# Peptides against a protein of PDB entry 7AL2: the designs that were tried, part 30

Target 1, 85 residues: chain A of PDB entry 7AL2
Amino acid sequence: YEIMLIRPKTIDDINYVVDQVLEESNPVILDLSFLEKESPANFKLAGEKIKQMRSNYGAEALLLSRCNDKNLIIIAPKGVSLVRK

## One batch from the design tools (peptide; aimed at target 1 E36)

Design b2_p26_1_s4 (made by RFdiffusion4, then SolubleMPNN; from b2_p26_1, 12 letters changed)
Fold by OpenDDE base, seed 5:
Structure b2_p26_1_s4 (fold): chain B 85 residues (1-85), chain A 26 residues (1-26)
Amino acid sequence: as target 1 above (85 residues)
Amino acid sequence: SLVGMVGDEVSDYLINKGNELLEKLK
């Protein structure tokens, strides 16, 4: 599989993330900082999509970094384990 | 620290933060 990196700016970008995780089985590292600043509605939507992917498809999520200009999350499909030691 | 947070805690954090931001716009 591939590991994707994206800083989503639109709903299309959010749907791209969903497709990568569910259809392509690729983990995605996403930076939500743009949506946090420019579209709280789509920021919330991204969170809801992550919750749905976890609930319905067994995806997992891990917060990688939170600072002034970054909000980095990794989303992994069911077969990829995310573990913090 | 929020870094290293996993699972539902992540999605709930994002949704709650989104709601907080939306409320600030009102």
Scores: peptide ipSAE 0.724, ipTM 0.924, DockQ to the pose 0.927
OpenDDE base, seeds 1, 2, 3, 4: peptide ipSAE 0.721, 0.721, 0.721, 0.723; ipTM 0.923, 0.923, 0.923, 0.923

Design b2_p26_2 (made by RFdiffusion4)
Pose (drawn by RFdiffusion4):
Structure b2_p26_2 (pose): chain A 85 residues (1-85), chain P 26 residues (1-26)
Amino acid sequence: as target 1 above (85 residues)
Amino acid sequence: SDTETKMAESDELLEESAGELESLEF
């Protein structure tokens, strides 16, 4: 499989992440910092999509890093386990 | 301090929208 890296800027990038996790079953490492400071509406929308994927499709989501200009989240689809060690 | 406050508010919004999230330990 592949792990996709993205910093979403538009709704199309949010739909891209949904499709990678749900259609391609690829984990996505995404930086939500652009949406957070540029479009609070799309930031809330991106979070809603992450909640739906976890609730209905068994995706795991993990905060990896949070600092000025970075909000790094990993989303693993059902079938890729995030194992804390 | 202003940036940290905005980040905390954004974290609360993300938790409400994404559900409870866990952090990676370092």

Design b2_p26_2_s1 (made by RFdiffusion4, then SolubleMPNN; from b2_p26_2, 18 letters changed)
Fold by OpenDDE base, seed 3:
Structure b2_p26_2_s1 (fold): chain B 85 residues (1-85), chain A 26 residues (1-26)
Amino acid sequence: as target 1 above (85 residues)
Amino acid sequence: MKEEEEREKAMKVLQEYSGELEELKK
């Protein structure tokens, strides 16, 4: 599989993340810092989509880093396990 | 007023999100 990296800026980018996780079964490392700063409405939407993928499709999500310039999250589809060493 | 309301909603979502997700630690 592929690991996708993206810093979403639009609703289309959010839907791209959903498509990668649910349809392509690819893990996604995403930075939500742009949406958090520039589009509170779309930031909320992104959070709701992540919650839906976790609750309804067995996706896993892990917060990698939260600071002034970054809000990094990894989302793994059901077929890919996130394992801490 | 609309922008302020949306910012407050986003902040609550972030707080809930951070509380629910496991954090990576070294």
Scores: peptide ipSAE 0.112, ipTM 0.667, DockQ to the pose 0.309
OpenDDE base, seeds 1, 2, 4, 5: peptide ipSAE 0.056, 0.031, 0.048, 0.075; ipTM 0.610, 0.591, 0.603, 0.615; seeds 1, 2 fail the geometry check

Design b2_p26_2_s2 (made by RFdiffusion4, then SolubleMPNN; from b2_p26_2, 14 letters changed)
Fold by OpenDDE base, seed 2:
Structure b2_p26_2_s2 (fold): chain B 85 residues (1-85), chain A 26 residues (1-26)
Amino acid sequence: as target 1 above (85 residues)
Amino acid sequence: SEEEKRMEENMKLLEEYSGPLEELKK
């Protein structure tokens, strides 16, 4: 599989993330800092879609880092385990 | 403040979509 890296700015970008996780079975590392700063509505939408993928499709998600200019989260599709050591 | 309130709300969103806060890394 591929690991996708994206800093979404639009709804199309959010839907791209969903497609990568659910259809392509690719882990995605997201930087949500743009949405958090520029569009509270789309930030919420992104979070809701991540939650839906966890609840309905067995995806896992983990916050990697958060600071003033970064909000990094990894989403793993079903079948790819996130392991913390 | 409104800014602090917004940050707290965003933290709650993070907990909802990424899991419990105690499992998060910053």
Scores: peptide ipSAE 0.205, ipTM 0.696, DockQ to the pose 0.446
OpenDDE base, seeds 1, 3, 4, 5: peptide ipSAE 0.180, 0.178, 0.193, 0.160; ipTM 0.676, 0.677, 0.689, 0.667

Design b2_p26_2_s3 (made by RFdiffusion4, then SolubleMPNN; from b2_p26_2, 17 letters changed)
Fold by OpenDDE base, seed 1:
Structure b2_p26_2_s3 (fold): chain B 85 residues (1-85), chain A 26 residues (1-26)
Amino acid sequence: as target 1 above (85 residues)
Amino acid sequence: SEEEKEMEKNMEELEKYSGPIEELKK
């Protein structure tokens, strides 16, 4: 698989993330800082999609970093384990 | 190791400040 890196700015980007996780089985490291600042509605949508992937498809999500200029989350499809050590 | 403990501590701290994405944490 591939690890995709993206800073979503549009709904199309959000759907791209969903497609990568569910259809391509690729982990995604995404920075939600743009949506959080520029589009609260799409930020909420992104969060809902992530929760749906966790609840319905066995995806895992982990906050990697949050600061003034980034809000990094990794989403792993089922079969790719995220381990904290 | 000390590095692993520090990493875990940092991740726990990040969870405290996750804000709107708190529910997305593992």
Scores: peptide ipSAE 0.058, ipTM 0.612, DockQ to the pose 0.081
OpenDDE base, seeds 2, 3, 4, 5: peptide ipSAE 0.031, 0.032, 0.022, 0.029; ipTM 0.611, 0.594, 0.533, 0.566; seeds 4, 5 fail the geometry check

Design b2_p26_2_s4 (made by RFdiffusion4, then SolubleMPNN; from b2_p26_2, 14 letters changed)
Fold by OpenDDE base, seed 5:
Structure b2_p26_2_s4 (fold): chain B 85 residues (1-85), chain A 26 residues (1-26)
Amino acid sequence: as target 1 above (85 residues)
Amino acid sequence: SAEEKAMEEAMKELEEYAGPLEELKK
């Protein structure tokens, strides 16, 4: 599999993340800082999509870093395990 | 405090879609 990196800016970008996780089974490392600052509505939508993937499709989502300029999250599809050393 | 409440709201929002690193499996 591939690990996708993206800083979503549009609804199309959000749907791209969903497609990568559910259809391609690729983990995604995403930065939500742009949406959080520029579009509260799309930020909420992104969060809802992530919650849906966790609740309904067995995806795992973890916060990597949170600061003023970054909101980094990793989303792993079912079958890819995130493990702490 | 107002600062504490603001941080609490932000953390609560994050917890809705992402878990903390401390909960990772070993």
Scores: peptide ipSAE 0.231, ipTM 0.673, DockQ to the pose 0.313
OpenDDE base, seeds 1, 2, 3, 4: peptide ipSAE 0.204, 0.219, 0.203, 0.217; ipTM 0.660, 0.666, 0.665, 0.672

Design b2_p26_3 (made by RFdiffusion4)
Pose (drawn by RFdiffusion4):
Structure b2_p26_3 (pose): chain A 85 residues (1-85), chain P 26 residues (1-26)
Amino acid sequence: as target 1 above (85 residues)
Amino acid sequence: TEEEELQERAEKLYKEAGIEILDDAY
């Protein structure tokens, strides 16, 4: 499989992440810092999509890093386990 | 400040989305 890296800027990028996790079953490492400071509406929308994927499709989501200009999240689909060690 | 507002928004989203946090994420 592949792990996709993205910093979403538009709704199309949000739909891209939904499709990678749900259709391609690929984990996505995404930086939500652009949406957070440029479009609070799309940042809320991105979070809603992450909640739906975990609730209905068994995706795991993990915060990896949070600092100025970075909000790094990993989304693993059902079938890829995030194992804390 | 702007940084505080961003932080509060992010914490709210993590909580609502059920996002787990790594021990050294901050």

Design b2_p26_3_s1 (made by RFdiffusion4, then SolubleMPNN; from b2_p26_3, 12 letters changed)
Fold by OpenDDE base, seed 4:
Structure b2_p26_3_s1 (fold): chain B 85 residues (1-85), chain A 26 residues (1-26)
Amino acid sequence: as target 1 above (85 residues)
Amino acid sequence: SEEEELEERFDEFIEESGIEVAEDAY
């Protein structure tokens, strides 16, 4: 599989993340800092989509880092586990 | 303040999404 990197800016980008996780079975590392600052509505939508992926499709999601310029999250599709050493 | 608004917005996101939080995320 591939690991996708994206900083979503639009609903199309959010749907792209969903497609990568659910249809392509690719983990996604995303930075939500743009949506958080520029589109509260789409930021909320992103959260809802993540919940749906976790609850309905067995995806796993983890906040890696929150700082002044980044909100880094990894979403792993079912079958790809996140392991802490 | 803007910082408080962003903090509240992010807290709501964490609650809704149900994502896990790394130990040193903040």
Scores: peptide ipSAE 0.748, ipTM 0.939, DockQ to the pose 0.855
OpenDDE base, seeds 1, 2, 3, 5: peptide ipSAE 0.748, 0.748, 0.748, 0.748; ipTM 0.939, 0.939, 0.939, 0.939

Design b2_p26_3_s2 (made by RFdiffusion4, then SolubleMPNN; from b2_p26_3, 11 letters changed)
Fold by OpenDDE base, seed 4:
Structure b2_p26_3_s2 (fold): chain B 85 residues (1-85), chain A 26 residues (1-26)
Amino acid sequence: as target 1 above (85 residues)
Amino acid sequence: SEEEELEKRFEEFIKESGIEVAEDAY
């Protein structure tokens, strides 16, 4: 698999994340800082999509860091385990 | 304030999305 890196700015970007996780089985590292500041509606939508991926498809999601104008999150598809060492 | 609004928005996001939070995320 590939690890995708994206700072979503639009609904199309959010849907791209969903496709990468669910259809391509690729982990995605997100920076949600743009949506948080610029589009409360799409930021909320992103949260709903993450919930759906977790609840319905076995994805795992982890907030890595919120600092210095970054909201870094990793979403792993089912079959890719996030492990703390 | 704008900072307070962003914090509230983020906390709502955490609750809705159900994401885990790393120990040193903040």
Scores: peptide ipSAE 0.750, ipTM 0.940, DockQ to the pose 0.831
OpenDDE base, seeds 1, 2, 3, 5: peptide ipSAE 0.749, 0.749, 0.749, 0.749; ipTM 0.939, 0.939, 0.939, 0.939

Design b2_p26_3_s3 (made by RFdiffusion4, then SolubleMPNN; from b2_p26_3, 12 letters changed)
Fold by OpenDDE base, seed 2:
Structure b2_p26_3_s3 (fold): chain B 85 residues (1-85), chain A 26 residues (1-26)
Amino acid sequence: as target 1 above (85 residues)
Amino acid sequence: SMEKELEERFEEFIKESGIEVAEDAY
């Protein structure tokens, strides 16, 4: 698989994340800082999509870091385990 | 303040999304 990196800015970007996780089975490391600051509605939508992926498809999602202008989250599809050593 | 609003927005996001939070995320 591939690990996708994206800082989503649009609904299309959010849907791209969903497609990568659910259809392509690729983990995604995303930075939600743009949506958080610039589009509360799409930021909320992103959260809803993440919940759906977790609840309905067995995806895992983990906040890696929140700092100045960075909200880094990894979403792993079912079958890819996030392991802390 | 805008900073407080962003913090509240983010906390709501965490609750809604159900994502885990890394130990040193903040």
Scores: peptide ipSAE 0.753, ipTM 0.941, DockQ to the pose 0.846
OpenDDE base, seeds 1, 3, 4, 5: peptide ipSAE 0.752, 0.752, 0.753, 0.753; ipTM 0.940, 0.940, 0.941, 0.940

Design b2_p26_4_s1 (made by RFdiffusion4, then SolubleMPNN; its pose is not in this set)
Fold by OpenDDE base, seed 3:
Structure b2_p26_4_s1 (fold): chain B 85 residues (1-85), chain A 26 residues (1-26)
Amino acid sequence: as target 1 above (85 residues)
Amino acid sequence: SDKELEEKYKKEKEEKEEKKRKEEEE
């Protein structure tokens, strides 16, 4: 698999993340800082998609970093284990 | 797949809802 890195800016970007996790089985590191700042609606949508992937498809999500200019989350598809040591 | 079909319909619904929100903010 590949590890995708993206800072979503549009609904299309959010859908791309979903496709990568569910269809391609690729982990995604995403920075939600743009959506959080520029589009509360799309930020909410992204959060809902992450929740759905966790609840319905066995994806795992972990917060990597949260600061003023970053909101980094990793999402792993079912079968890829995330381990913090 | 069933997943692809489900996501397709969800995306369409969400996009329509987002357009309505943007119009209400103007």
Scores: peptide ipSAE 0.025, ipTM 0.476, DockQ to the pose 0.000
OpenDDE base, seeds 1, 2, 4, 5: peptide ipSAE 0.011, 0.015, 0.031, 0.024; ipTM 0.253, 0.272, 0.453, 0.440; seed 4 fails the geometry check

Design b2_p26_4_s2 (made by RFdiffusion4, then SolubleMPNN; its pose is not in this set)
Fold by OpenDDE base, seed 4:
Structure b2_p26_4_s2 (fold): chain B 85 residues (1-85), chain A 26 residues (1-26)
Amino acid sequence: as target 1 above (85 residues)
Amino acid sequence: DKKKLEELYKKEKEEKKKLEEKLKEE
Protein backbone atom coordinates (compact mmCIF):
# COMPACT_ATOMS: atom_id res chain seq x y z
CA TYR B 1 0.00 0.00 0.00
CA GLU B 2 0.87 3.67 -0.18
CA ILE B 3 0.49 6.33 2.48
CA MET B 4 -1.30 9.36 1.12
CA LEU B 5 -0.84 12.86 2.50
CA ILE B 6 -3.42 15.55 1.90
CA ARG B 7 -4.76 18.80 3.28
CA PRO B 8 -8.34 18.73 2.02
CA LYS B 9 -9.80 21.96 0.70
CA THR B 10 -12.88 20.81 -1.21
CA ILE B 11 -15.56 18.16 -1.16
CA ASP B 12 -13.69 16.42 -3.95
CA ASP B 13 -10.66 16.19 -1.68
CA ILE B 14 -12.78 14.67 1.05
CA ASN B 15 -14.15 12.11 -1.37
CA TYR B 16 -10.61 11.41 -2.53
CA VAL B 17 -9.72 10.49 1.05
CA VAL B 18 -12.69 8.16 1.26
CA ASP B 19 -11.74 6.56 -2.03
CA GLN B 20 -8.15 6.04 -0.94
CA VAL B 21 -9.16 4.36 2.29
CA LEU B 22 -12.04 2.22 1.07
CA GLU B 23 -11.15 1.48 -2.54
CA GLU B 24 -7.38 1.66 -2.66
CA SER B 25 -6.79 0.44 0.89
CA ASN B 26 -4.26 3.20 1.44
CA PRO B 27 -3.75 4.92 4.77
CA VAL B 28 -4.23 8.66 4.61
CA ILE B 29 -2.59 11.31 6.74
CA LEU B 30 -4.78 14.36 6.44
CA ASP B 31 -4.68 17.85 7.84
CA LEU B 32 -8.19 19.14 8.45
CA SER B 33 -7.04 22.61 9.47
CA PHE B 34 -8.06 24.24 6.19
CA LEU B 35 -11.61 22.94 6.36
CA GLU B 36 -11.87 23.74 10.04
CA LYS B 37 -10.99 27.36 9.36
CA GLU B 38 -12.53 27.96 5.95
CA SER B 39 -15.51 25.64 5.66
CA PRO B 40 -17.25 24.49 8.82
CA ALA B 41 -19.80 22.62 6.72
CA ASN B 42 -17.17 20.61 4.86
CA PHE B 43 -15.25 20.10 8.08
CA LYS B 44 -18.35 18.53 9.59
CA LEU B 45 -18.83 16.45 6.46
CA ALA B 46 -15.27 15.18 6.65
CA GLY B 47 -15.78 14.20 10.26
CA GLU B 48 -18.96 12.35 9.45
CA LYS B 49 -17.30 10.40 6.67
CA ILE B 50 -14.43 9.45 8.96
CA LYS B 51 -16.88 8.24 11.56
CA GLN B 52 -18.75 6.24 8.95
CA MET B 53 -15.57 4.61 7.70
CA ARG B 54 -14.74 3.63 11.26
CA SER B 55 -18.21 2.40 12.13
CA ASN B 56 -19.07 0.56 8.94
CA TYR B 57 -15.84 -0.48 7.25
CA GLY B 58 -13.38 -1.17 10.02
CA ALA B 59 -11.23 1.86 9.35
CA GLU B 60 -9.08 3.12 12.18
CA ALA B 61 -8.34 6.75 12.93
CA LEU B 62 -5.82 8.40 15.23
CA LEU B 63 -5.23 12.01 16.07
CA LEU B 64 -1.59 12.80 15.35
CA SER B 65 -1.47 16.48 16.22
CA ARG B 66 -3.99 19.03 17.40
CA CYS B 67 -3.02 22.64 17.92
CA ASN B 68 -3.94 26.11 16.74
CA ASP B 69 -2.58 25.66 13.23
CA LYS B 70 -3.11 22.00 12.45
CA ASN B 71 -5.53 19.15 12.85
CA LEU B 72 -3.61 16.09 11.74
CA ILE B 73 -5.29 12.69 11.60
CA ILE B 74 -4.29 9.34 10.17
CA ILE B 75 -6.97 7.07 8.78
CA ALA B 76 -6.05 3.48 8.07
CA PRO B 77 -8.10 0.96 6.16
CA LYS B 78 -9.06 -2.34 7.67
CA GLY B 79 -6.01 -4.56 7.64
CA VAL B 80 -3.51 -1.84 8.42
CA SER B 81 -2.91 -1.63 12.14
CA LEU B 82 -2.19 1.64 13.86
CA VAL B 83 -0.22 1.37 17.07
CA ARG B 84 0.44 4.17 19.51
CA LYS B 85 3.45 3.63 21.74
CA ASP A 1 -15.23 -1.98 -3.53
CA LYS A 2 -17.43 0.42 -5.41
CA LYS A 3 -20.28 -1.08 -3.46
CA LYS A 4 -18.77 0.15 -0.21
CA LEU A 5 -18.48 3.70 -1.48
CA GLU A 6 -22.05 3.62 -2.68
CA GLU A 7 -23.21 2.34 0.68
CA LEU A 8 -21.29 5.07 2.44
CA TYR A 9 -22.83 7.81 0.33
CA LYS A 10 -26.26 6.26 0.64
CA LYS A 11 -26.04 6.26 4.42
CA GLU A 12 -24.82 9.83 4.39
CA LYS A 13 -27.82 10.85 2.35
CA GLU A 14 -30.15 9.05 4.69
CA GLU A 15 -28.59 10.70 7.72
CA LYS A 16 -28.98 14.12 6.15
CA LYS A 17 -32.58 13.36 5.37
CA LYS A 18 -33.21 12.32 8.96
CA LEU A 19 -31.68 15.55 10.16
CA GLU A 20 -33.90 17.57 7.86
CA GLU A 21 -36.94 15.73 9.11
CA LYS A 22 -36.00 16.43 12.70
CA LEU A 23 -35.60 20.10 11.90
CA LYS A 24 -39.06 20.18 10.34
CA GLU A 25 -40.54 18.71 13.48
CA GLU A 26 -39.05 21.51 15.53
Scores: peptide ipSAE 0.059, ipTM 0.510, DockQ to the pose 0.000
OpenDDE base, seeds 1, 2, 3, 5: peptide ipSAE 0.052, 0.048, 0.047, 0.052; ipTM 0.511, 0.496, 0.504, 0.504; seed 5 fails the geometry check

Design b2_p26_5 (made by RFdiffusion4)
Pose (drawn by RFdiffusion4):
Structure b2_p26_5 (pose): chain A 85 residues (1-85), chain P 26 residues (1-26)
Amino acid sequence: as target 1 above (85 residues)
Amino acid sequence: EEFDLEEFKEEAEEALEENNIELVEE
């Protein structure tokens, strides 16, 4: 499989992440810092999509890093386990 | 700012190691 890396800026990028996790079953490492400071509406929308994917489709989501200009999140689809060691 | 894929990838790998996370395919 592939792990996709993205810093979403538009709704199309949000739909891109939904399709990678749900259609391609690829984990996505995404930086939500752009949406957080540029479009609070799309940041909330991106979070709602991550809640729906975990609730209905078995995706795991993990915060990897949070600092000024970075909010790094990993979304693994059902079939890729995030194992804490 | 322009997005740098190689720098972002190194930073993401480092964050995975600092958090003791491994990706395991089922």

Design b2_p26_5_s1 (made by RFdiffusion4, then SolubleMPNN; from b2_p26_5, 7 letters changed)
Fold by OpenDDE base, seed 1:
Structure b2_p26_5_s1 (fold): chain B 85 residues (1-85), chain A 26 residues (1-26)
Amino acid sequence: as target 1 above (85 residues)
Amino acid sequence: EEFDEEKFRKEAEEALKKNNIELVRE
């Protein structure tokens, strides 16, 4: 598998993340800083999509970093475990 | 703000390392 990296800026980007996780079974590392700063509505939408993937599709999400104007989150699809050592 | 993809990749890798996170395919 491939870990996808993206800083989403649009709804299409958000849906790309959903597609990667649910259809391609690829983990995704997101930087939500753009949406958080520029689009409160889409930032909220991104959060809702993440919650939906967790609740309905067995995805897992972890906060990686919240500093230096970054908001990094990793989303793992069903079948990929996030293991903390 | 212009997006630096290489910097982002490095930051992501460092963040995973700092969090001691590994991905395991089941």
Scores: peptide ipSAE 0.629, ipTM 0.916, DockQ to the pose 0.872
OpenDDE base, seeds 2, 3, 4, 5: peptide ipSAE 0.627, 0.628, 0.628, 0.628; ipTM 0.915, 0.915, 0.915, 0.916; seed 3 fails the geometry check

Design b2_p26_5_s2 (made by RFdiffusion4, then SolubleMPNN; from b2_p26_5, 8 letters changed)
Fold by OpenDDE base, seed 4:
Structure b2_p26_5_s2 (fold): chain B 85 residues (1-85), chain A 26 residues (1-26)
Amino acid sequence: as target 1 above (85 residues)
Amino acid sequence: EEFDEKKFREEAEKALKENKIELVRE
């Protein structure tokens, strides 16, 4: 598998993340910094989608970084374990 | 501001390392 990297800017981008996790079973590293700064509504939507994937589809999410104007989150689909070394 | 994909990739890899995270397909 490949870890998909994306900094979403639109709803289409958010849905792309959902598709990658749920349909393609690909883990995604997501930078939410653009949405956080430019669109409170879409930032909220992104968060809700992540919560839904965790609650309903067994996805796992972890905050990777909140420094230097970054907001990096990794989302792992069901079947991919995030292991702390 | 234009999105720097290369920088993002480097930051992502760094973040994984700093968090000591590895991914294992079950």
Scores: peptide ipSAE 0.609, ipTM 0.910, DockQ to the pose 0.886
OpenDDE base, seeds 1, 2, 3, 5: peptide ipSAE 0.609, 0.605, 0.607, 0.609; ipTM 0.910, 0.909, 0.910, 0.910

Design b2_p26_5_s3 (made by RFdiffusion4, then SolubleMPNN; from b2_p26_5, 7 letters changed)
Fold by OpenDDE base, seed 1:
Structure b2_p26_5_s3 (fold): chain B 85 residues (1-85), chain A 26 residues (1-26)
Amino acid sequence: as target 1 above (85 residues)
Amino acid sequence: EEFNEEEFRKEAEEALKKNNIELVRE
């Protein structure tokens, strides 16, 4: 598998994340800083999509960093475990 | 702020390392 990296800026980007996680079974590392600053509505939508993937599809999500004006989150699809050592 | 993919990749890798997170395919 491939870990996808993205800083989403649009709804299409958000849906790309959903597609990567649910259809391609790829982990995704997101930087939500753009949406957080520029689009409160899409930032909220992104959060809702993440919650839906967790609740309905067995995805897992972890906050990686909130430093340096970044908001990094990793989303793992069903079948990929996030292991903390 | 302009997006820098290389910097983002580095930050992501460092963040995983700092959090001691590993991905394991089941």
Scores: peptide ipSAE 0.610, ipTM 0.911, DockQ to the pose 0.872
OpenDDE base, seeds 2, 3, 4, 5: peptide ipSAE 0.607, 0.605, 0.610, 0.608; ipTM 0.911, 0.910, 0.911, 0.911

Design b2_p26_6 (made by RFdiffusion4)
Pose (drawn by RFdiffusion4):
Structure b2_p26_6 (pose): chain A 85 residues (1-85), chain P 26 residues (1-26)
Amino acid sequence: as target 1 above (85 residues)
Amino acid sequence: TLEEEFLEAIEEHPHIREVEDSDFVL
């Protein structure tokens, strides 16, 4: 499989992440810092999509890093386990 | 590259936890 890296800026990028996790079953490492400071509406929307994917489709989501200009999240689809060690 | 940037950010500022609904509250 592939792990996709993205910093979403538009709704199309949000739909891109949904499709990678749900259609391609690829994990996505995404930086939500752009949406957080530029579009609070789309940041809330991105989070809602992450909640739906975990609730209905068995995706795992993990915060990897949070600092000024970064909010790194990994989303793994059902079938890729995030194993803490 | 975007990969190197993300790795550097994780190494300097790790924040390893499950994602919560409150993370999306501004």

Design b2_p26_6_s1 (made by RFdiffusion4, then SolubleMPNN; from b2_p26_6, 9 letters changed)
Fold by OpenDDE base, seed 4:
Structure b2_p26_6_s1 (fold): chain B 85 residues (1-85), chain A 26 residues (1-26)
Amino acid sequence: as target 1 above (85 residues)
Amino acid sequence: SLEDEFLEAIKKNPDIRDLEDEDFVL
């Protein structure tokens, strides 16, 4: 698999994340800070999509960083285990 | 690069945790 990096700015970007996780089985590291600041509606949408992937598809999601103007999350498909040491 | 930017941000936060519903409250 590949690890995709993105700072989503549009709904298309959000759907790209969903596609990468569910269809391509690629983990995605995403910075949601742009949406949080510029589009609260799309920020909430991103959150809903992440929740759905976790609840319905067994995806895992970690908060990697919430400081210095970042809102960094990793979302991994079911087949990829996220382990904290 | 975006990779460098993200990696530096991760390094600055040693407390990696599960995402929670509250993380999307504005």
Scores: peptide ipSAE 0.615, ipTM 0.916, DockQ to the pose 0.835
OpenDDE base, seeds 1, 2, 3, 5: peptide ipSAE 0.402, 0.418, 0.615, 0.588; ipTM 0.809, 0.798, 0.916, 0.906

Design b2_p26_6_s2 (made by RFdiffusion4, then SolubleMPNN; from b2_p26_6, 10 letters changed)
Fold by OpenDDE base, seed 3:
Structure b2_p26_6_s2 (fold): chain B 85 residues (1-85), chain A 26 residues (1-26)
Amino acid sequence: as target 1 above (85 residues)
Amino acid sequence: SLEEEFQEAIEKNPDIRDLTDEDFEL
């Protein structure tokens, strides 16, 4: 698999994340800082999509770092486990 | 506000943790 890295800015980017996780089975590292600052509505939408992937498809999601101008999240498909050392 | 206090706490927390619904409150 590949690990995708993206700072989504549009709804198309959010849907790209969904496709990567559910269709391609690729983990995605997200920086949601742009949406959080520029589009609260799409930030909420991203959260809803992540929740749906967790609830319906067994995806896992971790908050990696949240600080000034940074909001890093990893979302992994069911076939890729996230394990803390 | 309570929400503002929560968001400030999130920014101060460097620990990796499970994502929650509260992380999308603004």
Scores: peptide ipSAE 0.517, ipTM 0.851, DockQ to the pose 0.283
OpenDDE base, seeds 1, 2, 4, 5: peptide ipSAE 0.489, 0.511, 0.491, 0.507; ipTM 0.853, 0.849, 0.853, 0.850

Design b2_p26_6_s3 (made by RFdiffusion4, then SolubleMPNN; from b2_p26_6, 10 letters changed)
Fold by OpenDDE base, seed 2:
Structure b2_p26_6_s3 (fold): chain B 85 residues (1-85), chain A 26 residues (1-26)
Amino acid sequence: as target 1 above (85 residues)
Amino acid sequence: SLEEEFKEAIEKNPDIRDLTDEDFEL
């Protein structure tokens, strides 16, 4: 698989993440800082999509780093294990 | 607000953890 890296700015970017996780079975590392600052509605939408992928498709999601300027998460499809050492 | 307090707590905790619904509260 490939690990996708994206800083979503639009709804199309959010849907791209969904496609990568569910259809391509690729983990995605996301920086949500743009949406959080510029579009609270789309930020919440991203959260809902992630919640749905976790609840319905067995995806896992971790918060990697969060501060005033960053909001990094990783979402992994079912079959890719996220292991913390 | 409670949401802002939670956000601040998240920002002060650099440990990697499971993402939660509260992480998207504004």
Scores: peptide ipSAE 0.505, ipTM 0.847, DockQ to the pose 0.277
OpenDDE base, seeds 1, 3, 4, 5: peptide ipSAE 0.499, 0.505, 0.502, 0.502; ipTM 0.848, 0.847, 0.846, 0.846

Design b2_p26_6_s4 (made by RFdiffusion4, then SolubleMPNN; from b2_p26_6, 9 letters changed)
Fold by OpenDDE base, seed 2:
Structure b2_p26_6_s4 (fold): chain B 85 residues (1-85), chain A 26 residues (1-26)
Amino acid sequence: as target 1 above (85 residues)
Amino acid sequence: SLEEEFEEAIKKNPDIRDLEDEDFVL
């Protein structure tokens, strides 16, 4: 698989993340800081899609870093385990 | 496809909330 890196700016970018996780089975490292600052509505939308992928499709999500400038999350598709050592 | 099913589920059951730190802890 590939590990995708993206800083979503649009709804199309959010849907890209969903496609990568559910259809392509690729982990995604995403920075939500742009949406958080520029579009609260799309930030909420992104969050709900992540939650539903976790609840309904066996995806896992882990917060990597959060500060004033970054909001980094990794999403792993079903079949790829996130392991903490 | 799973993506299509997911998008339909979102449309049927909208529940948009802010992200919370606890949502992303394994």
Scores: peptide ipSAE 0.042, ipTM 0.625, DockQ to the pose 0.035
OpenDDE base, seeds 1, 3, 4, 5: peptide ipSAE 0.021, 0.029, 0.028, 0.029; ipTM 0.576, 0.617, 0.602, 0.619; seed 5 fails the geometry check

Design b2_p26_7 (made by RFdiffusion4)
Pose (drawn by RFdiffusion4):
Structure b2_p26_7 (pose): chain A 85 residues (1-85), chain P 26 residues (1-26)
Amino acid sequence: as target 1 above (85 residues)
Amino acid sequence: EELEQKVRELNQKVEELEEEVRELEE
């Protein structure tokens, strides 16, 4: 499989992440810092999509890093386990 | 808000120090 890296800026990028996790079953490492400071509406929308993917489709989501200009999240689809060691 | 900003600044500093330590070890 592939792990996709993205910093979403538009709704199309949000739909891109939904399709990678749900259609391609690829984990996505995404930086939500652009949406957080540029479009609070799309940041809330991106979070709703991540809640729906975990609730209905068994995706795991993990915060990897949070600092000025970075909010790094990993979304693993059902079938890729995030194993804390 | 002030607490969240302080946490972000501290995390940035930890990340910069960890990267420097990694470069020095290499």

Design b2_p26_7_s1 (made by RFdiffusion4, then SolubleMPNN; from b2_p26_7, 19 letters changed)
Fold by OpenDDE base, seed 4:
Structure b2_p26_7_s1 (fold): chain B 85 residues (1-85), chain A 26 residues (1-26)
Amino acid sequence: as target 1 above (85 residues)
Amino acid sequence: EEEEEEKLKKEEEKLKKEEEEKKKLE
């Protein structure tokens, strides 16, 4: 598998994240800071899609960093274990 | 694959309806 890195800016980018996790089985490290600042609606949508991937597909999501200028999350598909040490 | 996309779409539609119902109750 590959690890994707993305800072989503559009709905298409959000859908790309979903496709990478569900269809390609690739973990995604995403920074939601752009959406959080520029598009509250798309930020909410991204959060909902993350919740759906967790609830329905067994994806795992971990917050890596949250500060005023970062909202970094990793999403892993089912079968990729995320371990916080 | 197609079944998974359909499940996402159905849950997205359900969340949208629930949000629309919450807006009607406000």
Scores: peptide ipSAE 0.033, ipTM 0.496, DockQ to the pose 0.019
OpenDDE base, seeds 1, 2, 3, 5: peptide ipSAE 0.032, 0.032, 0.019, 0.032; ipTM 0.500, 0.496, 0.474, 0.496

